# Peptides against a protein of PDB entry 2AUS, part 77

Target 1, 323 residues: chain A of PDB entry 2AUS
Amino acid sequence: ADIKREVIVKDDKAETNPKWGFPPDKRPIELHIQYGVINLDKPPGPTSHEVVAWIKRILNLEKAGHGGTLDPKVSGVLPVALERATRVVQALLPAGKEYVALMHLHGDVPEDKIRAVMKEFEGEIIQRPPLRSAVKRRLRTRKVYYIEILEIDGRDVLFRVGVEAGTYIRSLIHHIGLALGVGAHMAELRRTRSGPFKEDETLVTLHDLVDYYHFWKEDGIEEYIRKAIQPMEKAVEHLPKIWIKDSAVAAVAHGANLTVPGIVKLNAGIKKGDLVAIMTLKDELVALGKAMMSTQEMIERSKGIAVDVEKVFMPRDWYPKLW

## One batch from the design tools (peptide; made by RFdiffusion4, then SolubleMPNN)

Design b2_p15_1_s4 (from b2_p15_1, 4 letters changed)
Fold by OpenDDE base, seed 2:
Parts: sequence; structure tokens; C-alpha cells
Structure b2_p15_1_s4 (fold): chain B 323 residues (1-323), chain A 15 residues (1-15)
Amino acid sequence: as target 1 above (323 residues)
Amino acid sequence: DEEFEELVERIRSLE
């Protein structure tokens, strides 16, 4: 998520009309909520689905969805996409995750051995999903991007871990315990990141949402609820982006595929088959789609389908139909 | 709404 992608400009003369669209920072509060994502601090106890249902009740919403299940006992970062933004969770499901975990060892192990063995679990690991998982229980490879030991206190090991989506930390800890020869279990787990969402000033509790909604509805104070909800564009920050001409926006908003002439600028390193975000020149999310060309092909070609549009977010009327 | 109050109480008990 943190790697700045190079931006290649294809049309340096392309301008945008300031009268069209609703930039993320300029949405009226009702529209901001309709296109919002909450960086929720999920409490331990409830399921992710229960928490989403509660948010819908608190905020009087018809629809919401979460950016990747946390187990009932697991706390921390749960992105919750609201209303018209609900489908943006598709961008978050494949995103990397970070956790802080407390591992309890079932025997005494020298600290140097703990550090050495845990370092061996950085990189590719083989996992089998737990019985309770909705996914098929087949062996699969997952990436552990990093393991950072924060503290070792006897048999308790506190560590930060960055992982590929769908890595099971409980299973990782079990395998570390086996490799140490004493066994281990997961005592505590908190998710500290889900793609672009992390523990920062945007993290809010369910209690915060109750209070902030009350301040808006009863006191007319919008500022708190506005800050508690991120624009849906936050949920695609980690994706490669393609920025399009104003003249192409309405077509894409109607579900037309993006063609090469509509591209103004794009990120480097797009491959055919990648999930990409189609953006306006005002950084508004128009749609998610599948890249049908590489970045290089999108630069070199004068025509053709650049992106197969899968999910439209922008309303059809924000930009004029120019065809 | 009693159901909403119960929800708020439950939320407060979990945080």
C-alpha cells in the first residue's frame, strides 16, 4: 500500500471542468455518507457481520459491507463501506494486512532461537485454512512480508506481522510453535492495517459513531460524522490508477469500457488482468475494472479497450454526456 | 427506541 507508483502522463494538456462532479473533499454530508468508508476499530466479541449490521442501524443505512472478516475475538481495523460505496470492499479483500499478535509458547525457548526461527517464517509459507473458514480447506501458499518482534517476555512473544490477504495468524503461530519444538498458541490478535486503512486519526469506535451521529441529527453539528467517514476513494489508494478525460467519465459511469483515447495519465506497472481504479482528474472514483492492457500498451496504442469496467460507483449525471 | 438503547448499551459494554 505504501509504494508510491510512478505516474505517466499521456495527455499533459487535459483539463477538468470544476463545475462537474463532486470531489471527495467537497461532497455534502449526505453524499459523503453515501460514498463513505469507515475505518472502524472493531471491538472483540461481535462478528464482523454483527458490527456491520449495527453500523447500518446507528447511521440509518440501507446497505454496508466490510473490507475483510475479523474473527469475533479479534479487534482492530475493519473498513466498512457504506451505501453506494459498499462494493468498494472488493478492492480491500485482496489487500495486505498487518497484525499485532501475542504468541504464548508452551515451553522455555532461548530468545536468540525465537528470533532466528521467526525470521525463517518471513517469505512464502504453506497454510491450510481453519475448519471454520468459508474457503475450501486446501493447502495454499501465502506471503509473510515481514515479522517484527516487539517484545519477548519469557514465554510471551509480542510481534507485528505483515501478511498477504487470507493468511491465518493463528496457523502461523501454531507452525512457529512447532518449529520451536515446544508448541504455541495465539493469545491475542489485533489487526493494525487493512490495505490503506491503518491505526491513525481516522480510526473510530462504534461508540464514536453513535455520538457523532447524534451530534449531527440532534445538534446540527456535521464536523464529527464528516471526519469519522472517509471518502470511498481512500479504499482504492493501494490500487493502480488510471485518470480519464472529462469526456470519458459519463460513458464509464454508464458502464462502458474505458478505451485508450480516454486516458490522461496512469500508474506505471499495470499488467493485463490487474484490478485498477478509474479516476477523474479530480481524483473521484468512477469505476473499478480489469486491465485489458499493460501500462506500456496503454501508452503505445492509440485505440482499444484499456479497462473492462466491472463496478461503477459514480452516478451517471455527475458529468455530462459528451457523445 | 428500546432496541436502539439496548444496542448502545451493548456497544458500550464491549469497548
Scores: peptide ipSAE 0.190, ipTM 0.872, DockQ to the pose 0.955
Fold by OpenDDE base, seed 5:
Structure b2_p15_1_s4 (fold): chain B 323 residues (1-323), chain A 15 residues (1-15)
Amino acid sequence: as target 1 above (323 residues)
Amino acid sequence: DEEFEELVERIRSLE
C-alpha cells in the first residue's frame, strides 16, 4: 500500500470542469454515506458478517460489505464499504494486511534464538489453509513482508507482522513454534492494517457509530458521522490509477471500456491483467477494471481498449454525455 | 425500537 507510484502525464493540457461530479471531500452527507467506507475497529467476539449486519442496522443501510474477514476472536481494522461503495471491497480483498500478534511458546527459548528463527520467516512461506476456511485446502505460498518483534517476556512474544492477503497468522505461529523446537500457539491477534486502512484517527467503534448516527438524526449534527465514514476512493488508494478526460467519464460510467484516447495520466508499472482504478481529474472513482495494456502500451498507442471495465461506481449523471 | 436497544446493549457488552 505504501509504494508511491510514479504518475506519467499523457495530456498536460487536459482540464476538468469544477461543476461536474462530486469530489470525495465535497459530497453532501447522504451522498457521502452512499459512497462511504468505515474503518471499523471490530471488537472480539462477533463474526465480520454479524458486525456488517449491525452497521447496516445502525446506519439504516440496505447494503454493506467488508474488505476481508477477521475471525470472531480477532479485533481491529475491518473496512466496511457502504451502499453504492459495497463492491469496492474487491480492491481490499487482495490488499496486504498487518497484525500485532501475541505468540505463547510451549517451552523456554533464548531470546537470541527467538529473534534469529523469526527473521527466517520473512519472505515466502508455505501454508496450508485451516479446515474451517472456505478456501480449498491446497498448499500455497504466501509472502511475509516483515516481522518486527515488539517485546519478549519469557515465553510470550509480541510481534508486528506484515503479510500477503490470506496469510494465516495462527499457522505462521505454529510453524515458528515448530522451528524453535518447543511449539507455540497464538494467544492474541489484532489486525492493525488492511491495505490503505490502518489504526489512525479514522478508526471508529460500533459504539461511535451508534452515537454519531444519533447526533446526526436527532440533533442535526453531521460532523461526527461525516468523519466516521471515509470516501470510497480511500479503498482504492493502493491500486494503480488511470485518470481520464471529462469527456470519457460519462461513457465509462455507462459501462463502456476505457480507450487509450481517454487517458490523461496514469501510474507507472501497470501490467496487463492488473486491477486498476479509473479516476476523474478530481480523484473521483469512476470504475474498477482489468488493464488490457501495460502502462507503456497505454503511452505508446493512440487507440485501443486500455481497461476492461468490470465495476462502475460513479452515477451516470455526474458528468455530461459528450458523445 | 426494542430491537435497536437490544443491539446497542449487545454492542456495549462487546467493548
Scores: peptide ipSAE 0.210, ipTM 0.877, DockQ to the pose 0.969
Fold by OpenDDE base, seed 4:
Structure b2_p15_1_s4 (fold): chain B 323 residues (1-323), chain A 15 residues (1-15)
Amino acid sequence: as target 1 above (323 residues)
Amino acid sequence: DEEFEELVERIRSLE
């Protein structure tokens, strides 16, 4: 998520009309909610689905979806996309995750050996999904990006771990325990990151949401609920972006594929097949789509389909039809 | 709303 992507400008003269669209920072509160994502601190106990149902009840919403299941006993970062933003979760499901885990060893192991063995689990690991997962139980590789040991207290090992989406920390800990020769289990797990969402000032509890909604509805105070909800554009910060001309926005908002002439600027390193975010020049999310060209092809070509538009978010009327 | 109050109580019991 933190990879700064270079921005390549194709049209340095492209301007945007300030009267068109609704930039993320300029949405009325109702519209902000309709295109919002909550960085929820999920409590331990409820399922991710129960928590989403509760958020819909608290905020009086018809639709919501979460950015990747947390087990009932797992707390921490659960992005919950609201209403019109609900489908932005498709950008978050494949995103990297970070956890803080407490591993309990079933025997005594020297600290130096713990550190050495855990370091060997950085990189590609082979996992079998647990029975409880909706995922077909095939052996698969997953990447462990990093393991940072925070504390070792006898048989208790607190560590931070960055992983590819769908890596099972419980299974990782089990395999670490086997490699140490004593066995281990996951005592506690908290998710500290899901793509662009992390533990920061935007993290809110269910209690916060209850209070902030009350302050808005009963007291007319919008500030708290506004801060508690992130714009849907936050949920795509980790994706490569393509910024388009004002004249192309309405077409894409109607579900037309993005063609090369519509591109103003784009991130470097887009590959064919990548999930990309199509943005306005005001950093509004228009759509998600599949790149049909590389960045280089989008620069060099004068025509062709750059992005196969899979999901439109922007309303059709925010920008005028200019064709 | 009794259902809402029950939900709030349940939330408070988890935090």
Scores: peptide ipSAE 0.174, ipTM 0.864, DockQ to the pose 0.961
Fold by OpenDDE base, seed 3:
Structure b2_p15_1_s4 (fold): chain B 323 residues (1-323), chain A 15 residues (1-15)
Amino acid sequence: as target 1 above (323 residues)
Amino acid sequence: DEEFEELVERIRSLE
């Protein structure tokens, strides 16, 4: 679950002009698409890159990017960020993942032993990345947040697993099989969550996107394509947030670092070096950046650089220059 | 566009 972060108010008198910006729910359809993320149900068969190329073609887009590779045979939740939102995928790469996996055992094991051994794999595990991974094949620790056994049918074990980004489920199943003493392999895998994106009413297929785009372009019905695309702000829901004054928005949108006087409210628990989302008072994403201060330092200090701005998303003209 | 129709058919074959 996304940990609800406490919100600390630094300036309780700060107001926002309703005429400035474009809140996520008030964007015209073309602008909504330009700042959109699709919660795609990736079919089994194609690569994640092929699917992104197809989305670009069917929606007539110049740019798109995915929030973390699924193998060709793996289906389920693939966030696809569109056009001006493409770079928001950087917030999704480090996000936790959930999968449903079918593990096939190579021998008979009592159900009680299966349950006991799989429970021991919750927490910190040591993995070696597979050869096909772009990551160097060094031993590394990864966190398994939870394992939920859904069904056991003889040698077939269906389970849900929540994991740290870059945990290999195939390797986890191999190690479980070794611990059971019989060996095991991954028969099936589906991703059910990628950070804030999950299996819900926002999940859409490639077929849905074809049809919904047709309804918009030929029939003038925008409702379906509007619902099929989430605002880019969805892709940063799991990040700690800093909300800024209207007077600070234009400067940050021009690539200026966020200074302490620009902060209206912020999440608790920000550490120096954390990736943070800079938001307007209307919950519009301005930029992603690296925290240069803790939450406590941002409260106590009157001046200084709070966030080193790395990626700007908001157009420079949505808010006036008020500095 | 014939190329678009081929893509749609390919998508429909995967779902």
Scores: peptide ipSAE 0.193, ipTM 0.873, DockQ to the pose 0.951

Design b2_p15_2_s1 (from b2_p15_2, 8 letters changed)
Fold by OpenDDE base, seed 1:
Structure b2_p15_2_s1 (fold): chain B 323 residues (1-323), chain A 15 residues (1-15)
Amino acid sequence: as target 1 above (323 residues)
Amino acid sequence: SEIEEIRRILEEQEL
C-alpha cells in the first residue's frame, strides 16, 4: 500500500470542468454516505457479517459489504463499504494485511532463539487453509512481508506481522511453535491494517456510529458522521490509477471500456492483468477494471483498449455524454 | 506492558 507510484502525464493541457461530477470533498452528506467506506474497529465476539448487518441497521442502509473477513474473536480494522460503494471491497480483498498477534509458547525458549527463528519466517511460507474456510484446502505459498517482535514475556510473544491477503496467522504461529521445538498457539489477534485502512483518526466503533448518526438525525450535526465515513476513493489508494479526460468519463460510466485516447495521466508500472482504478481529473472513482496494456503500451499506442471495465461506481449523469 | 494494553483493547471492545 505504501508504494509511491510515479505519475506519467500524457496530456499536460487537459482541463476539467468544475461544474461536472462530485469530488470526494464536495459531496453532500447523503451522497457521501452513498459512496462511503467506514474504517470500523470490529469488536471481538460478532462475525464480520453480523457487524455489517448492524451498520446497515444503525445507518438505515440497504447494502453494505466488508473488505475482508475477520474471525469472530478477532478485533480491529474492518473496512465496510456502503450502498453504491459496496463493490469497492473487491479492491481491498487482495490487499496486504497487518496484524498484532499474541503467541503463547508451550515451553520455555531463550529470547535469542525466539528472535532468530521468527526472523526466518519473513518471506515465503507454505500454508494449508483451515477446515472452517470456504477456500479449497490446497497447500499454497503466502508472503510474510515483515515480522516485528514488540514484547517477549516468558512464553508470551507479542508481534506485528505484515502479510499477503489470505495468510492465516494461526497457521504461521503453529509453524513458528514447531520450529522452536515446543509448539505454540495464537492467544490473541488484532488486525491493524487492511490495504489503505489502518489504525488512525478515521478508525471508529459501532458505538461511535450510533452516536454520530443520532447527532446528525436528531441534532442536525453532520460533522461527526461525515468524518466517520471515508470516500470510496480511499479504498482504491493502493491501486495503480489512470486519470481520464472529461469527454471519456460518461462513456466509462455507461460501462464502455477505456481506450488509449481517453488517458490524461497514469501511474508507472501497470502490467497487463493488473486491477486498476479509473479516475477523473478531480480524483473521483469512475470504475475498476483490468489493464489490457502495460503503462508503456498505453504511452506508445495511439489507440486500443487500455482497460477492460469490470465495475462502474460513478452515476451515468455526473458527466455529460460527449460522443 | 504492551501485552496487557492489547488485552485491554480487545476486552474493552467486547459487546
Scores: peptide ipSAE 0.007, ipTM 0.500, DockQ to the pose 0.053
Fold by OpenDDE base, seed 2:
Structure b2_p15_2_s1 (fold): chain B 323 residues (1-323), chain A 15 residues (1-15)
Amino acid sequence: as target 1 above (323 residues)
Amino acid sequence: SEIEEIRRILEEQEL
């Protein structure tokens, strides 16, 4: 999520009409909720599905979805996309995750050996999904981006770990325990990041949501519920972006593929097949799609399909039809 | 209320 992508400008003269659209910071509260994502602090105990059902009840919503399952016993960062933003979770499912884990060792191991062995688990690891997983139980590789040991207290090892999506920390800890020769289990696990969502001032509890919704509905105070809900654009911050002309927005909002002439600026390093976010010049999310060209091809070509549009988010009427 | 039941469930899990 933290990789700053270079922005390449194709049309430096392209302007946007301030009367069109609804920028993320200027949405009325009802519209902000309709295009919102909650950075939820999931409590331990309930399933991610139960928590989503509770949010729908608390906020009187027709639909919501989560950005990647946490086990019942696992707490922390669960992005929950609301209403018209519900489908933005597809951008979060493949995103990297960070956890803080407490590993309990089943025997005494010198600290130097713990540190040395845990460092060997940085990089590519082989995993098999657990029996309870809906994922097919085939061997697969996963990336461990980093392991940071926070504390070692005898047999208890507190560590931070950054991982590829669908890495099982319980299985990682089991394999570390085997490599140490004593065995280990996961005592505690908290998710501290899910792509662009982290532990920060935007993290809210279910209790916060109950209180903030009450303040809005009973007291007329919108400020708290407005701050508790992030714009859906937050959920795509980690994706490569393509910014389009005002004249292209309505076509894409109708489900038309993005063509090269519609591009104003784009991130460097887009490859064919990448998931990309199509944005307005006001940083509004129009759609998600599959890149049909590289960044270089989108720069060099004058025509052709740049993005196969898969999911439209923007309403069809926010920008005029200019065709 | 359904909200009070959610509050109770959350309180029981923080213990």
Scores: peptide ipSAE 0.023, ipTM 0.662, DockQ to the pose 0.095
Fold by OpenDDE base, seed 5:
Structure b2_p15_2_s1 (fold): chain B 323 residues (1-323), chain A 15 residues (1-15)
Amino acid sequence: as target 1 above (323 residues)
Amino acid sequence: SEIEEIRRILEEQEL
């Protein structure tokens, strides 16, 4: 999520009509909810699925989905995509995660040895999914991006860890404990980040959502519920983006593939097969799709299918049909 | 301690 992607401009003369679409900051409250994602502080106890069901009840929604399962006992950042935005969770599932974990050691270990051994777990690790996982229990490599020791108090080690999606922190702690020679277990775990969603002013509880929905429905105050819901575009900030001409938006919104002439600007480093976000010049999410070309091919070519459109989000009527 | 602060944050979220 933190990698600044260079933006390459292909058409520097392309303008956008301010009357077309609904930019993320200019959606009426009902439309904002329909295209929303909650940065939920999941409590410990309930499953991620139960929490999604509660949000649907609280906000009177037909559909919602989460950006990656938290275990029942794990608290913290759970992105919940709402209504028409529900399928944006596909962008969040593969996104990196951060956790704060409390590891309890089963014996005394010198602090210098703890620090040295934990540093060796940065990089590629071999993991086996736990028995409770719906994922086939095959050995797999996962990336640990960083380990930051926050505090060491005797046998208790508090640390921050950035990991590839589907890294099991419980398994990491078990392996660290084995490497230390004393064994260890995960005492506590909180997820502090899920791709572009982190612990910040946008993080809200289930209680907040109850109160904020009440203030809107009973008192007519929309401000709180508006702040509690992020635009769906937040959920794609970590993806490579392609910005398209106003004349291409309605076609893509109807499910047409993006062709090279429709591109105004794009991120560097797109590879064939990458998941990409197709955006308007007003930073509205039109669709998710699979890149059929690299960034370089999209620059050099005058024609061809740039993106195979897999999932449309934008309504068909936000932009006029210009073909 | 930072450990105690995180424990408190985790405990305060038990609904």
Scores: peptide ipSAE 0.008, ipTM 0.483, DockQ to the pose 0.052
Fold by OpenDDE base, seed 4:
Structure b2_p15_2_s1 (fold): chain B 323 residues (1-323), chain A 15 residues (1-15)
Amino acid sequence: as target 1 above (323 residues)
Amino acid sequence: SEIEEIRRILEEQEL
């Protein structure tokens, strides 16, 4: 569940100039694409890198990146960040994932035992990364947030699973099979969620993108391609946010660290070291950065560096320099 | 539990 973070207001009198910036809902189509993220339904077969290359070709883009690799055989939610938004994938890599998996058991197991054992895999699990992973093959813990059994048909177990980023469902299924005493393998896998991106009306295929780009370029109809691309701000919805004064936006857009006086409102529960999104009062993403203070410290202190700015997204000219 | 045994086996393979 998206934990709705409480919003603490520090300056209730802070206004924003409607002439400055480009709110996510008011970007011209070309600018919307430049700061866009596609909620792609990745087909089974191609690699995530091949799919990103195809999107770049379809939409005539110079740059794109994906929010977390899906194996060739795995379908479903692949966020693809475009052009100026490409680096927003850094916010999606650590985000939780949901999958629907089909597990095939190598022997007969009573349904009650299947349900009992699978429930024991909720919480912290130990995993060794597969050989194909760029990650060093060290044992590591990963969180399984939930397992929901959808269907049991003899040896076939369909289940939904919410997991910490970099949990290997194939390895989870292998361990479940060992715990059941019969062994198991992953027959099918679909990713149904990647952070804020899920299976909803925003999910589009490569075919949809071809058609929608054609409707825009050949027929002058931008509506379809506009709906097929989400604003980059969607890719940070799961992060704690800090909203800043108009007078602070240009400085942060130039790569200056956010100082406490620039804060108008912020989410509760920010800890030192958290990845945070710096937003305008119009909910435009300015930058990603590392929190140097807790929420409480940002409330109580009158000065100091609140956020170490790591990645700027907003152009330097959207807001005037007011210092 | 069988899960604790799997965890132990996985831990023993890195020692």
Scores: peptide ipSAE 0.000, ipTM 0.330, DockQ to the pose 0.012

